# Peptides against a protein of PDB entry 5JXT, part 23

Target 1, 319 residues: chain A of PDB entry 5JXT
Amino acid sequence: SLLPKKEINVYIGMSEMQVKWYQKILEKDIDAVNGAGGKRESKTRLLNIVMQLRKCCNHPYLFEGAEPGPPYTTDEHLIYNAGKMVVLDKLLKRIQKQGSRVLIFSQMSRLLDILEDYCVFRGYKYCRIDGSTAHEDRIAAIDEYNKPGSDKFIFLLTTRAGGLGINLTTADIVILYDSDWNPQADLQAMDRAHRIGQTKQVVVYRFVTDNAIEEKVLERAAQKLRLDQLVIQQGRAQVAAKAAANKDELLSMIQHGAEKVFQTKGAFGTMAEKGSQLDDDDIDAILQAGETRTKELNARYEKLGIDDLQKFTSESAYE

## One batch from the design tools (peptide; made by RFdiffusion4, then SolubleMPNN)

Design b1_p10_2_s4 (from b1_p10_2, 6 letters changed)
Fold by OpenDDE base, seed 2:
Structure b1_p10_2_s4 (fold): chain B 319 residues (1-319), chain A 10 residues (1-10)
Amino acid sequence: as target 1 above (319 residues)
Amino acid sequence: MPVEPAYLKR
């Protein structure tokens, strides 16, 4: 029988460079961030801010002129300038030592480009599929990865491209480097490894930048998933979950952690304490804290009814 | 020579 997948949210502090870029993004649109634009603030502008903040959470080099250079080099700076890369680097070493194989999903093809450079730099053998990959090249990459005795350790995928019904049960670890707004897209990605033919315990690590927009993306996705489940259970097919965030929801998400980001000098959390020098105990602590917070997050939404889950309440942290 | 990052070439 297929074992249930284990899902762990991995909460990761921003690097110093990410904090500086996150501050700059907020400062550039400070009137929108403070809600001073009121009803005149376009939903498009707020969505653009959210997208820039999500890029920052993934990697600061997703911005033009962010990478230190010239000369532009693939080196340790690719890792230490992004909290997610620092944790990924340590986690991949552990995963490889365990004899596991890993799928890494992102929403951003340009982040996969950074991850390719990282794989080359660390000497990890990989496959890649994104939205632009030709059908024949997708088949070839899947077949090469799934081949008996394949030396390909990592498969890099965009979440939507990986969702296309493919079988990747030769991997047992899934890393969601970022989250989709639609929790079903992430589930479909996980189900590439968690499928008939899997012989190992599938473990899913969901990376979440702590004290940032990504916590609210995750919360909204969890809320939507629970709402979809309750609608099915109660036969209330007409209760369409509001598929898209409204302006006030987007504004609340942008404001989340913004004050603390403005007050912060340097990095956040374990990134401030250890930087790139995370040891195995630091990783275990991050994973344990993540497992606890994951249980708490799930328990919060499991207690809510349909009517509560339809309300985006910033206040639902205190009731 | 350090290889120029692939993400800067696109």
Scores: peptide ipSAE 0.024, ipTM 0.672, DockQ to the pose 0.573
Fold by OpenDDE base, seed 4:
Structure b1_p10_2_s4 (fold): chain B 319 residues (1-319), chain A 10 residues (1-10)
Amino acid sequence: as target 1 above (319 residues)
Amino acid sequence: MPVEPAYLKR
């Protein structure tokens, strides 16, 4: 029988470089961030801020002129300048040592380019599929990954490209490097490994930048997923929540953690304490804390009715 | 020559 998947949110502090870039993004549009534009502020401007903040949470090198150079070289700076890369680097070493194989999903093809350079730098054998991958090349990559005795450790996928009904049950670990605004897209990604033919316990690690917009993206995704479940259970009698956040929701998401980011000199959390020098015990602590916060997050939304789940609960970052 | 990262070329 297929074992239930284990899902763990992995809460990761920003690197010093991410904090600096996050501050710079907020400062560039400070009037919009402070809500000073009021009703005149465009939803498009807020969406652009959200997109830049999400890029920062993924990797600062997604911005032009962020990478140290010239000369531009793939080195340890590719890892230590992004909190998610620091955790990924340690986690992948553990995953490989245990004889697991891993799917890494992102919304951003440009992040897969960074992950590709990282795989080359660490000597990890990988496959890649994104939205631009030809159908034939997609089949070839899947077959190469799934073949008996495949030496391909990592499969890099965009979440949408992975959603296309493919079977990747030869992997037992799923890393969601970022989250989709639609939680069903992430579920469909997980279901590439968590399917008939899987013989191992599937574990899903969802990376979430702590004290940043990604916490609110996750909360909103969890809320939407619970609402979708309740609407299905009630025979679709209620209108599904509007898929798109309103201006006030977007503003609240942008403001989440912003004050603490402005006050911070250096990195956040475990990144401030150890930076790139995370050991196996630090990873265990991060995973255990993540498992606790994941249970708490799920328990929060399980208690809510449909009417409450239709309201964006801006729990302030200060509670 | 240092190999330029692929993500800078794309």
Scores: peptide ipSAE 0.028, ipTM 0.685, DockQ to the pose 0.513
Fold by OpenDDE base, seed 1:
Structure b1_p10_2_s4 (fold): chain B 319 residues (1-319), chain A 10 residues (1-10)
Amino acid sequence: as target 1 above (319 residues)
Amino acid sequence: MPVEPAYLKR
């Protein structure tokens, strides 16, 4: 029988470099961030700020001129300059020692390019699929990963490219490196490992940058998921999907944690205390704290009715 | 040899 999947949000502090770039993004559009544009501020401008902040939460090297060089070298700086990479690097060592295999999903193909360089640097054997991968190459990558005795440890996927028709039950760990605005896309990604033919307990780690825009992306995705569940259960198929995030909602998301980011000199949380020197006990503490916050987040939305959930739902701007 | 990052070549 298929065991229920375990889902844990992993809340991760920004590196010092991420804090500096996050500050720079906010400062560039400070009038918009402060709401000084009011009714004149375009929704498009606010969406662009949200997208830049999400890039920063993933990796600062997604920005032109962020990487140290020339010469450009793949080294430990690729890891310590992004909080998610520091946690990923420790977590992958544990996953490998357990004899598990892992799917890593992102919304950003350019982040998969960074993860390829990381895999090469650490000597991890991997497969990759994104939205540009030809159909034949996709089949070949899946077959290479799923073959008996495959030496491929990691599968790198964009969430959309992984979403349809793929069986990856030869992996038992799923890492969502970032979250989709549509929680159904993330569920479809998890269902590549969590399906008939799985023999292990599937564990899903959802990376979330703490005190940043990603907490608000996660909250909105959780609201939408609960609303979708209640609409199905109550037979209210005509509950109009509320319009895309309004300007005030986008502004509130951008402002979340911004004051604390501006006050911060250096990194956040465990990244400030230990940086790249995270040990196994630090990872256990991060996972335990994440499990607690995940339960609290779920408990918040389980008590809400359709009318309450509808007040905050925005469609993803990616149609 | 330092492998040039793939994401810098695009």
Scores: peptide ipSAE 0.020, ipTM 0.615, DockQ to the pose 0.549
Fold by OpenDDE base, seed 3:
Parts: structure tokens; sequence; C-alpha cells
Structure b1_p10_2_s4 (fold): chain B 319 residues (1-319), chain A 10 residues (1-10)
């Protein structure tokens, strides 16, 4: 029988470089961040800020002129300059030692390019599929990954490309390096490993940058997922249509943790204390804290009705 | 040898 998947949000502090770039993004559009644009501030401008902050949470090298060089070299700096890479690097060593195989999903094909360089640097054998991958090359990559005795440890996928109904049940670990605004896209990605033919316990690690916009992206995704479930259960098809964050919601998301980011000198949390020197106990502590916060997040939204879930999208913008 | 990042070559 297929075991239920275990889902854990992994809350990760920003590196010092991420804090500096996050500050720079906020400072560049400080009038919009402070809401000084009022009714004249465009939703498009706020969406652009959100996208830059999400890029920063993923990796600072997604920005032009962020990478140290010339000469440009793949080295340990690719890892220690992004909190998610520090945790990923330790987690992948554990996953490999236990004889598991892993799917890594991102919304950003350019992040997959960084993850390819990382895989080459660490000597991890991988497959890749994104939105630009030809149909024949997708089939070949899936077959190469799924073959008996495959030496491919990692599959790198964009979440959208992973949604194409493919079977990857030869992997038992799923890492969501970032989250989709649509929780159904992430579920469809998880269901590539969590499907008929899976023989292992599927574990899903969702990376979330702590004290940053990604916490609010996760909260909105959890709220939407609960709303979608209740709408299906109650037959109220009309409620599903509020898909896009309003201007005030986007502003609240941008402001979340911004003050603490401006006050921070160096890195956040475990990244400030240990940096790239995370040990196995530090990883266990991060995973345990993440499991607790995941249960608390789910319990918060499970108690809400449809009307409360529709209002809470507006009230979480004022706290 | 340090390999130039593939994402900077694109």
Amino acid sequence: as target 1 above (319 residues)
Amino acid sequence: MPVEPAYLKR
C-alpha cells in the first residue's frame, strides 16, 4: 500500500550576502515598500518587487554582478552565499547515505542552472527537465533516471515541467526549493514520486526562507489549499476565483520581516551562528523545528471556514 | 580546474 507522504517545511535563515541583496532590493523601491505610492502604485511594480525578493531567497547569483569574479569559478562560495544551498548540501549527503534518490523542484529555470553547477561541483549525477526541454529529451531523461540500477541520484525539475503527469516513483525524497503561488502545482510535483508504484515512504522537504517574503508565500498557499478543499467539499464553485493577491496583500508580503532585515548585520539564525559549518545536529534541529512549525501552520488553517479564509487574506496584511 | 558557471555563459 502507498504510505501517506510526510511533508516538512524547512525554515532557513538568509546568508550575509542574501541579507545585503534583500536590503538593496527593498531600498531601491523604498517608497513602494513603505506604501507611499498609495493608490498610484501599480500592482505590476509590487509583483516585480515580490519576484526580486523571491530570487534573493533562492540565490543571490540570480542577480547580474552578484557572483564574485572575474574569474568566475564554481567553488564553496556557490553554497555558503545562499542559506538554502547550505541546507541542501548537508541534506543531500544524508539522503545519499540512506540510499534514497531525490527530485528537486524550483519555479526558476535559472536556479536549476545553479543547481547543475552545484551537482557537477559535488560530483552528483543528475537529470534535468524544464519548460524548454524537448519532448524526446524529456522521455530520455525520465527513462535514464527510472532505469533499474540508474546511477542518477538527483532529478532537477521546474515545478511546471514536473506537472506533466510523469512517473518518478524511483525517487522517495522530494525537495521543493521554492513554492508555487498555486499549491496544486506543488502537489502535482510531489505526486511524481508519491504515486502507484512507490515502495518507500515519500518525504517532502519544502524550503522556506525564514523572516522573509517566502513565509507569506507559504501562508497564502496553505490558505488557498484549504479554501480549495472546502469549496470542493461544499460544492461552492464561485469561491475558487480569488486567485491573485491584491495590492495590499502584496505590500504586506513585501513588508514582512523587512524591518528586521534592515537591522540585521550579517546572516540570520543558524546561518549567523554556523554559516556553512552546519553539522548533523544542526540539520536535525532545523528539521525538528520545521516539523513543529508545519503542524502549527496546518492546524491554523484547518480550523477556518470558507468565510474566514476569504477574510484572513485581508487581515494578515494589517498585523 | 575551477569551472566557469554554466548559468553565466548563457
Scores: peptide ipSAE 0.071, ipTM 0.723, DockQ to the pose 0.606

Design b1_p10_3_s1 (from b1_p10_3, 5 letters changed)
Fold by OpenDDE base, seed 1:
Structure b1_p10_3_s1 (fold): chain B 319 residues (1-319), chain A 10 residues (1-10)
Amino acid sequence: as target 1 above (319 residues)
Amino acid sequence: ATLRGPFSSR
């Protein structure tokens, strides 16, 4: 029988480099961040700020001129300059030691390019598919990954490419490196491993940059998911959740944690204490704290009715 | 460390 999946939000501090780039993004548009633009501030400008902040939460090397060099190298700097990479590096070592296999999902194909360089650098054998992968090459990659006795440990996927109904039940761990604005896209990604034919307990790790825009992306996705569930249960098909965040919601999301980011010198949270020297006990503490905060987040939205959930609407920023 | 060259492809 298929076991219920375990979902854990993993809250991760920014590296020193991410804090500096996050500050730089906010400072570049400081008038918009302070709400000084008022009615003149375009929704498009606020969406662009949100997109840049999400890039920063994923990896600072997603910005032009951020990577140290020349000469350009693949080395430990690829890991320690992004909080998510530091946690991923330790978590993958544990996953491999447990004899598990892992799907890693991202919204950003350019992040998958960084993860390929990381896999090569660590000697992890992998498969990749994204939105640009030809249909035949997708089949070949899936078959290579699912092959009995496959030496492929990691599958790198864009969330969109993973949504195509494929079977990846030969993996038991799912890492959502980032989150979609649409929680159904992430559920569809999880369902590649969590389906008929799975023989192990599926565990989903959702990476969330702490004290940043990604907490608000997660909250909005959780609100939408609960609203969708209640609409289905009540048969109220006409509750078109207005999919679009308003300007005030976008501004509130951008402002979330911004003051504390401006006050931060160096890295943030657990990255300030240990940096790249996280041990197994530090990872256990992060996972336990994440499990607690995940339960608290779910309990907050389970108590809300349709009318309360309708006050907040989620945009797909990826068209 | 692996040298990627004088230009970043990232």
Scores: peptide ipSAE 0.277, ipTM 0.890, DockQ to the pose 0.408
Fold by OpenDDE base, seed 3:
Formats: sequence, C-alpha cells, structure tokens
Structure b1_p10_3_s1 (fold): chain B 319 residues (1-319), chain A 10 residues (1-10)
Amino acid sequence: as target 1 above (319 residues)
Amino acid sequence: ATLRGPFSSR
C-alpha cells in the first residue's frame, strides 16, 4: 500500500545579502509599499513588487549585478548568500547519505540554472526539465532518471513542467524550493513521486522564507486549498473562481515582515547565528520547528468554513 | 572555486 506523504514546511531565515536586497526592493517602491498610491496604485505594480520579493527569497543572484564579480566564480558564495541554499546543501548531504533520491521543484527556470551550477559544484549528478525542454528530451531525462541503477541523484523541475503526468516514483524526497500560487500545482508536483509504484515513504519539504512574503504566499495557498476542498464537498462550483489576489491583499503580503527586514542588520534567525556553518543538530531543529508550524497552519485552516475562508478573500473582492 | 568568466554574471 502507498504510505501517506509527510509534508513539512521548512522555515528559513534570509542571508545578510537577501536582507539587503529585500530592503532595496521595498525602498525602491516605498510609496507603493506604504499604500500611499491608494486607488491609483496599479495591481501590476504590486504584482511586480511581489515577484521581486519572491526572487529575493529564492536567490539574490536572480537580480542583475547581484553576483559578486568580476571575476565571476562558482564557489561557496553561491550557497551562503541564500538561506534556502544553505539549508538545501545540508539537507541534500543527509538525503544522499540515507540512499534517497530527490525531486527539486521551482517556479523559476532561472533558479534551476543556479541549482545546475550548484549540482556541478558539489558533484551531484542530475536531470533537468522545464517549460522549454523538448518532448523527446523530457522522455530521455525521465528514462535516464528512472532507469534501474541510475546514478542521477537529483531531478530539477519547474513545478508546472513536472506536473504534466510524468512518473518519478524512483524518487522518495520532494523539495518545493518555492510555492505556486495555485496549491494544486504543488500537489501535482508531489504526485510525481507519491504515486502507484512508490515503495518508500515520500517526504515533502516546502521551503518558506521566514518573516517574508513567502509566509503569506503559503497562507494564501493553504486557504485556497481548504476552500477548493470544501467547495468540492458541498457541490458549490461557483466559489472557486476568484483565484487572483486583490490590491489590498497584495499590499498586505508585501508589508508582511517589511518592518523587521528594515530593522535587521545582517541575516535572520539561524542564518544570523550560524550562517553557512549549520550542523546536523541545527537542521534537525529547523525541521522540528517546521513540523510544528506546519501542524499549526493546517489546524488553523481546518477549522474554517467556506464563509470564513471567503471573507478573508472577499475583503479583497468588494471593489 | 571554478571561474565562470570576466563578463558572465548570473
């Protein structure tokens, strides 16, 4: 029988470089961040800020002129300049040591380019699929990963490209490096490993930058997932349609943690205390804290009815 | 460390 998947949100502090870039993004559009634009502020401008903040949470080198150089190098700076990379680097060593194989999903193909360079730098053998990958090359990559005795440890995928019906049950670990706005896209990604033919316990690690916009992306995704479930159960098909955040919701998401980011000198949380020198005990503490916060988040949304879940979305829908 | 080049930023 297929074991239920274990899902853990992994809450990760920003590196010092991420804090500096997150501050710069907020400062550049400070009038929009403070809501000073009012009704005149474009939804497009707020969506652009959200996208830049999400890039910062993934890796600072997604911005032009952020990478240190010239000369440009692949080295430890690729890891220590992003909190998610520091945790990923330690977690992958553990995953490899236990004889597991891992799928890594992201929304951003440009982050997969960074992860390819990281895989080469660490000597991890990998496969890659994104939205630009030709059909024949997709088949070849899947077959190379799934073959008996495959030496491919990592599969790098964009969430949407990896969601397309493929079987990757030869992996037992799933890392969601970031989250989709649609929780169904992340579920479809997990279901590539968590499917008929899986023989191991599937574990899903969802990376979430702590005290940043990604906590609100996660909360919104959890709310939407609960709403979608309740709508299906109650047969109320019309309720599911308003997937798009409004201006006030986007503004609230942008403002989340912004004050703490402006007050912060250096890195956040465990990244401030240990930086790149995380040990196995630090990783265990992060995973245990994440498991607790995941249970609390789920318990919060499980108690809400359709009307409660709609009000949190509809204070944003009455313009 | 591996050199990527003098002009190739990420």
Scores: peptide ipSAE 0.288, ipTM 0.893, DockQ to the pose 0.382
Fold by OpenDDE base, seed 5:
Structure b1_p10_3_s1 (fold): chain B 319 residues (1-319), chain A 10 residues (1-10)
Amino acid sequence: as target 1 above (319 residues)
Amino acid sequence: ATLRGPFSSR
């Protein structure tokens, strides 16, 4: 029988560079962030801010002129300038030592470009699929990854392209480097490894930038998933969760952690204390804290009915 | 350190 998957949210502090870029994104649109634009603030402007903040949470080098150079190099700076890369780098060493194989999913093909350079820099053998990958190349990459005795450790996938019905049961670890707005897309990604033919315990690590917009993206995704489950269980097919956040929801998501980001000099959390010098005990502490917060998040939504789950409950950074 | 090749899209 297939073992239940273990899902752990991994809460990761921003690097100093991410904090500086996160501040710069908020400052550029400070009137919109403060809600001073009122009824005149466009939903499109807020969506653009959300997209820039999510890019920052993934990697600061997704912005033009962020990468140090010339000369442009692939080196340790690719890792220490992004909290998710610092945790990923330590976690992949552990995963490899355990004899596991890993799927890494992102929403952003440009992040996969950074992850390719990282894989080459660390000497990790990988496959890649995104939305631009030709059908034949997609088949070839899947077959190369799944072949008996494959030396490919990592599969890099965009969540949507990797979600399309493929079997990747030769991997037992799934890293969601970021989250889809639709939790069903992330489930479909997990189900590439967590499927008939899997022989190992599937573990899913969901990376979440702490004290940032990604916590609210996660909360909204968890709320929607619980609502979808209750609607299916109750046969209430007409209760579709609103597919897109409203303007006030987007504003609340942008404001989450913004004050603390402005007050912070340097990195956040374990990134401030140790930066790239995380040891195995620090990783264990991050994973244990993540497991606790994951249980708390799930328990929060398990108590809610359909009517409560239709309301976006944002703890604003000002409550 | 390696020089970023011409095919790096970052």
Scores: peptide ipSAE 0.273, ipTM 0.876, DockQ to the pose 0.335
Fold by OpenDDE base, seed 2:
Structure b1_p10_3_s1 (fold): chain B 319 residues (1-319), chain A 10 residues (1-10)
Amino acid sequence: as target 1 above (319 residues)
Amino acid sequence: ATLRGPFSSR
C-alpha cells in the first residue's frame, strides 16, 4: 500500500547577502511598501515587488550584478550566500547517505541553472526538466532517472513542467525549493513521487524563507487549499475563491517581516549564528521546528469555515 | 572552485 506522504515546512533564515538585497528591493519601492501609493499604486507594481522578493528568497544571484566577481567562479559562495542552499547542501548529504533519491522543484528555471552548477560542483549526478525542455529530451531524462540502477541522484524540475503526469516513483524525497501560488501545482509535483509504484515513505521538504514574503505565500496557499477542500465537500462550487491576490493582500505580504529585515544587520536566525557551518544537530533542530510550525499552520486553517477562509486576515505587519 | 569566466555572472 502507498504510505501517506510526510510534508515538512523547512523555515530558513536569509543569508547576509539576501538581507542586503531584500532591503534594497524594499527601499527601491518604499512608497509602495508603505502603502503611500494609495489607489494609484498598480497591482502590477506590487506583483513586481513580490516577484523580486521571491527571487531574493531563492538566491541573490538571480539579480544582475549580484554574483561576486570578476573572476566569476563556482565555489562555496554559491552556497553560503543563500540560506536555502546552505540547508539544501546539508540535507542532500543526509539524503544521499540514507540511499534516497530526490526531486527538487522550483518555479524558476534560472534557479535550476544555479542548482545545476551546484550539482556539478558537489559531484551530484542529476537530470533536468523545465518548460523549455523538448518532449523527446523530457522522455529521455525521465527514463534515465527511472532506469534500474540509475546513478542519477537528483532530478531538477520546474514545478509546472514536473507536474505534467510523469511518474518519478524511483525518488522518495521531494524538495520544494519554492512554492507556487497555486497549492495544487505543488501537490501535483509531490504526486510525481507519491504515486502507485512508490515503495518508500515519501518525504516532502518545503523550503520557506523565515520572516519574509514566502511565509505569506505559504499561508495563502494553505488557506486556498483548505477553502478548495471545503467548497468541494459542501458542494458550494459557486464560492469561487478569488484565485488572485488583491492589492491589499499583496501589500500585506510585502510588508510581512519588512521592518525586521530593515533592522537586521547580517543574516537571520541560524544563518546568523552558524552561517554555512550548520551541523547535523542544527539540521535536526530546523526540521523539528519546521514539523511543529507545519502542524500549527495546518491546525489554524483546519478550524476555519468557508466564510473565514474567504477573508484574508491582514494582520498588519505593524501591529 | 571552477572558473566560470571573467565576463559573465549568473
Scores: peptide ipSAE 0.295, ipTM 0.890, DockQ to the pose 0.375

Design b1_p10_3_s2 (from b1_p10_3, 6 letters changed)
Fold by OpenDDE base, seed 1:
Structure b1_p10_3_s2 (fold): chain B 319 residues (1-319), chain A 10 residues (1-10)
Amino acid sequence: as target 1 above (319 residues)
Amino acid sequence: STLRGPFSSR
């Protein structure tokens, strides 16, 4: 029988480089961040700020001129300059040692390019699928990954491209490197491993940058998912959740953690204490704290009715 | 380390 999937939010501090770039993004549009634009501030401008902050949470090298060089190298700097990469690097060693295989999902194909360079640098054998991958190449990559005795450890996927009905039950670990604004896209990604034919316990690790915009993206996705479930259960098909974040919601999301980011010198949390020198005990502490915060987050939304959940609805910024 | 060259592709 298929075991229930275990989902854990993994809350990760920013690296020093991410803090500096996050500050720079906020400072560039400081009047918008402070709400000084009022009625004149466009929703489009706020959405652009949100997108830049999400890029920063993923990797600072997604910005032009952020990568150190010339000469440009693939080295340890690719890992220690992003909190998610530091945690990923330790977690993948543990996953491999356990004899598991892993799907890594992102919204950003340019992040998959960084993850390919990382896989090559660490000697991890991988497959890749994104939105530009031809249908024939997609079939070939899936078949290569799923073949008996496949030497491919990692599958790199964009969430949307990986959501298209494929079977990847030969993996038992799912890493959501970032989250979709639509929680159904992430569920569809998890369901590539969590299907009939899975023989192992599926574990989903959702990476979330702590004290940043991604906490608010996660909260909003959790709220939407609960609303969708309640609407289906109550037969109220007419509750089209007003999918659009209003300007005030976007502003509140941008402001979340901004003051603490401006006050911070160096990295955040465990990244400030240990940086790239995270050990197995640090990873266990991060996973345990994440499991606790995940239960607390779910418990907040389980108590809310439809009317409370309707106050905050999310547009997918990617349609 | 692997040298990628004088230009970043990232």
Scores: peptide ipSAE 0.271, ipTM 0.885, DockQ to the pose 0.408
Fold by OpenDDE base, seed 5:
Structure b1_p10_3_s2 (fold): chain B 319 residues (1-319), chain A 10 residues (1-10)
Amino acid sequence: as target 1 above (319 residues)
Amino acid sequence: STLRGPFSSR
């Protein structure tokens, strides 16, 4: 029988460079962030801020002129300038040592470009699929990854392109480097490894930038997933979960952690204490804290009814 | 360290 997948949210502090870029994004639109734009603030402007903040949480080199150079190099700076890369780099060493194989999903093809450079730099053999990958090349990449005795350790996928009906049961680890706004897209990604033919315990690591917009993206995704489950269970097909956040929801998401980001000099959490010098005990502590917070998050939404789950419960950034 | 070249923007 297929074992149930283990899902762990991995809460990761921003690097110093991410904090500086996160501050710069907020400062550029400070009037919108403070809600001073009132009724004149466009939903498009707020959505643009959200997208820039999510880019920052993924990697600061997604911004023009962020990468140090010239000369431009692929080196350790590609890792230490992004909290998610620091944790990924340690986690992949552990995963490889365990004889596991890993799917890495992102919403951003440009992040996959950074992850390719990282794979080459670390000597990890990989496959890649995104939304631009031709059908024939997609088949070839899947077949190469799934081949008996394949030397491909990593599969890099965009969540939506990787979600399309493929079998990747030759991997047992799934890393969601970022989250889709639709939790069903992430589930479909997990189900590429967690399917009939899997022989191992599937473990899913969901990377979440701590004290940032990604916590609110995660909360909203968890809320929507629980609502979708309750609607199916109760046969209430008409409860259309409002697919798109309203302006007030977007503003609350942007404001989450913003004050602490402005007050912070340097990096966040374990990234401030150790930076790229994380050891195996630090990774175990991050995973254990993540497992606890994952249980707490799930328990919060399990107690809510359909009517409560239809309300965006912004815990105010001031509670 | 690998050089990406003088014009290779990420």
Scores: peptide ipSAE 0.293, ipTM 0.893, DockQ to the pose 0.374
Fold by OpenDDE base, seed 3:
Structure b1_p10_3_s2 (fold): chain B 319 residues (1-319), chain A 10 residues (1-10)
Amino acid sequence: as target 1 above (319 residues)
Amino acid sequence: STLRGPFSSR
């Protein structure tokens, strides 16, 4: 029988470089961040800020002129300059030692380019599929990954391209490097490994930058998922889950953790204490804390009715 | 480490 998937949110502190870039993004649009634009502020401007903050949470090298150089190198700086890469690098070593195989999903094809360079640098054999991959090349990549005795350890996918009905049950670990605004897209990605033909316990690690915009993206996704479930259960098909946040919701999301980011000198959390020197005990502590916070987040939204779930709450369960 | 080049930023 297929075992239920285990889902764990992995809350990760920003690196010092991410904090500096996150501050610069907020400072560049400080009037919009403070709500000073009022009714005149465009929803498009707020969406652009959200997208820049999400890029920062993924990797600072997604910005022009962020990468150290010239000369430009592939080295340890690719890892230590992003909190998610530090955790990923340790987690992948553990996943490999246990004889597991891993799917890594992102919304950003440019992050997959960074992950390809990382895979080459670490000597990890991988496959890749994104939105631009030709149909024949997708088939070839899937077949190469799924073949008996495949030496491909990692599959890199964009969440939406990987969601297209493919079978990847030869992997048992799923890493969501970032989250979709639509929780159904992430579920469809997980269900590439968690499907008929899976023989192992599927574990899903959802990376979430702590004290940043991504906590609010996760909360919005959890809220929407619960709303979608309740709408189906109650037959209220007309309660279209609002697919897009309003201006006040976007502003609240941008403001979340911003004060602490401005006050921070250096990195956040375990990244401040250990940086790239995380050991196996530090990873176990991060995973255990993440498992606790995941249960708390789910328990919060399970108690809410449809009318409550239609309202955005600015308050984090962790503030 | 590997050199990517003098002009190829990410």
Scores: peptide ipSAE 0.277, ipTM 0.888, DockQ to the pose 0.378
Fold by OpenDDE base, seed 2:
Structure b1_p10_3_s2 (fold): chain B 319 residues (1-319), chain A 10 residues (1-10)
Amino acid sequence: as target 1 above (319 residues)
Amino acid sequence: STLRGPFSSR
């Protein structure tokens, strides 16, 4: 029988470099961030800010001129300049030692390019699929990864390309490096490993940058998922969950943690204390805290009815 | 450390 998947949100502090870039993104559009643009501020401008903040949460090298150099190198700086990479680097060592195999999903193909360089740097054997991968090459990569006795440890996928009905049950770990705005896209990604033919406990690690836009992306995705479930259960198909964030929701998401980011000198949380020197106990603490916060997040939305979930703007969540 | 080159930032 297929075991239920275990899902854990892994809340990760920003590196010092991420904090500096996050500040610069907010400062560049400070009038937008403060809501001073009023009715004239386009939803498009706010969506662009959200996109830049999400890039920052993934890796600062997604910005032009962010990578240290010349000379440009693949080295430890690729890891320590992004909180998610620091946690990933420790987590992958543990996963490998356990004899597990891992799918890593991202929304951003350019992040997969960074992850390829990281895999090469660490000597991890990998496969890759994104939205540009030809159909034949996609089949070949899947077959190579799924091959009996495959030495491929990691599969790098864009969430949308990886979500397309493929079987990757030869992996038992799923890392969502970032989240889709549509929770169904992430579920479809998980279902590549959590499917008929899986023999192991599937564990899903969802990376979430703490005190940043990604917490609000996650909250909104959880709210939407619960609403979709209740609409299906109650047969209320006419309750069109407004699929797109409104302007005020986007603004609230951008503002989330912004003040603390502006006040922060250096890195956040465990990244400030330990940086790249996270030990196994630090990882266990992060995972345990993440498991607790995941249960709390789920419990928050499980208690809400359809009408509550429809009215629930991010502001009413802190009362 | 692997050199990516003098001109290729990510």
Scores: peptide ipSAE 0.290, ipTM 0.886, DockQ to the pose 0.382

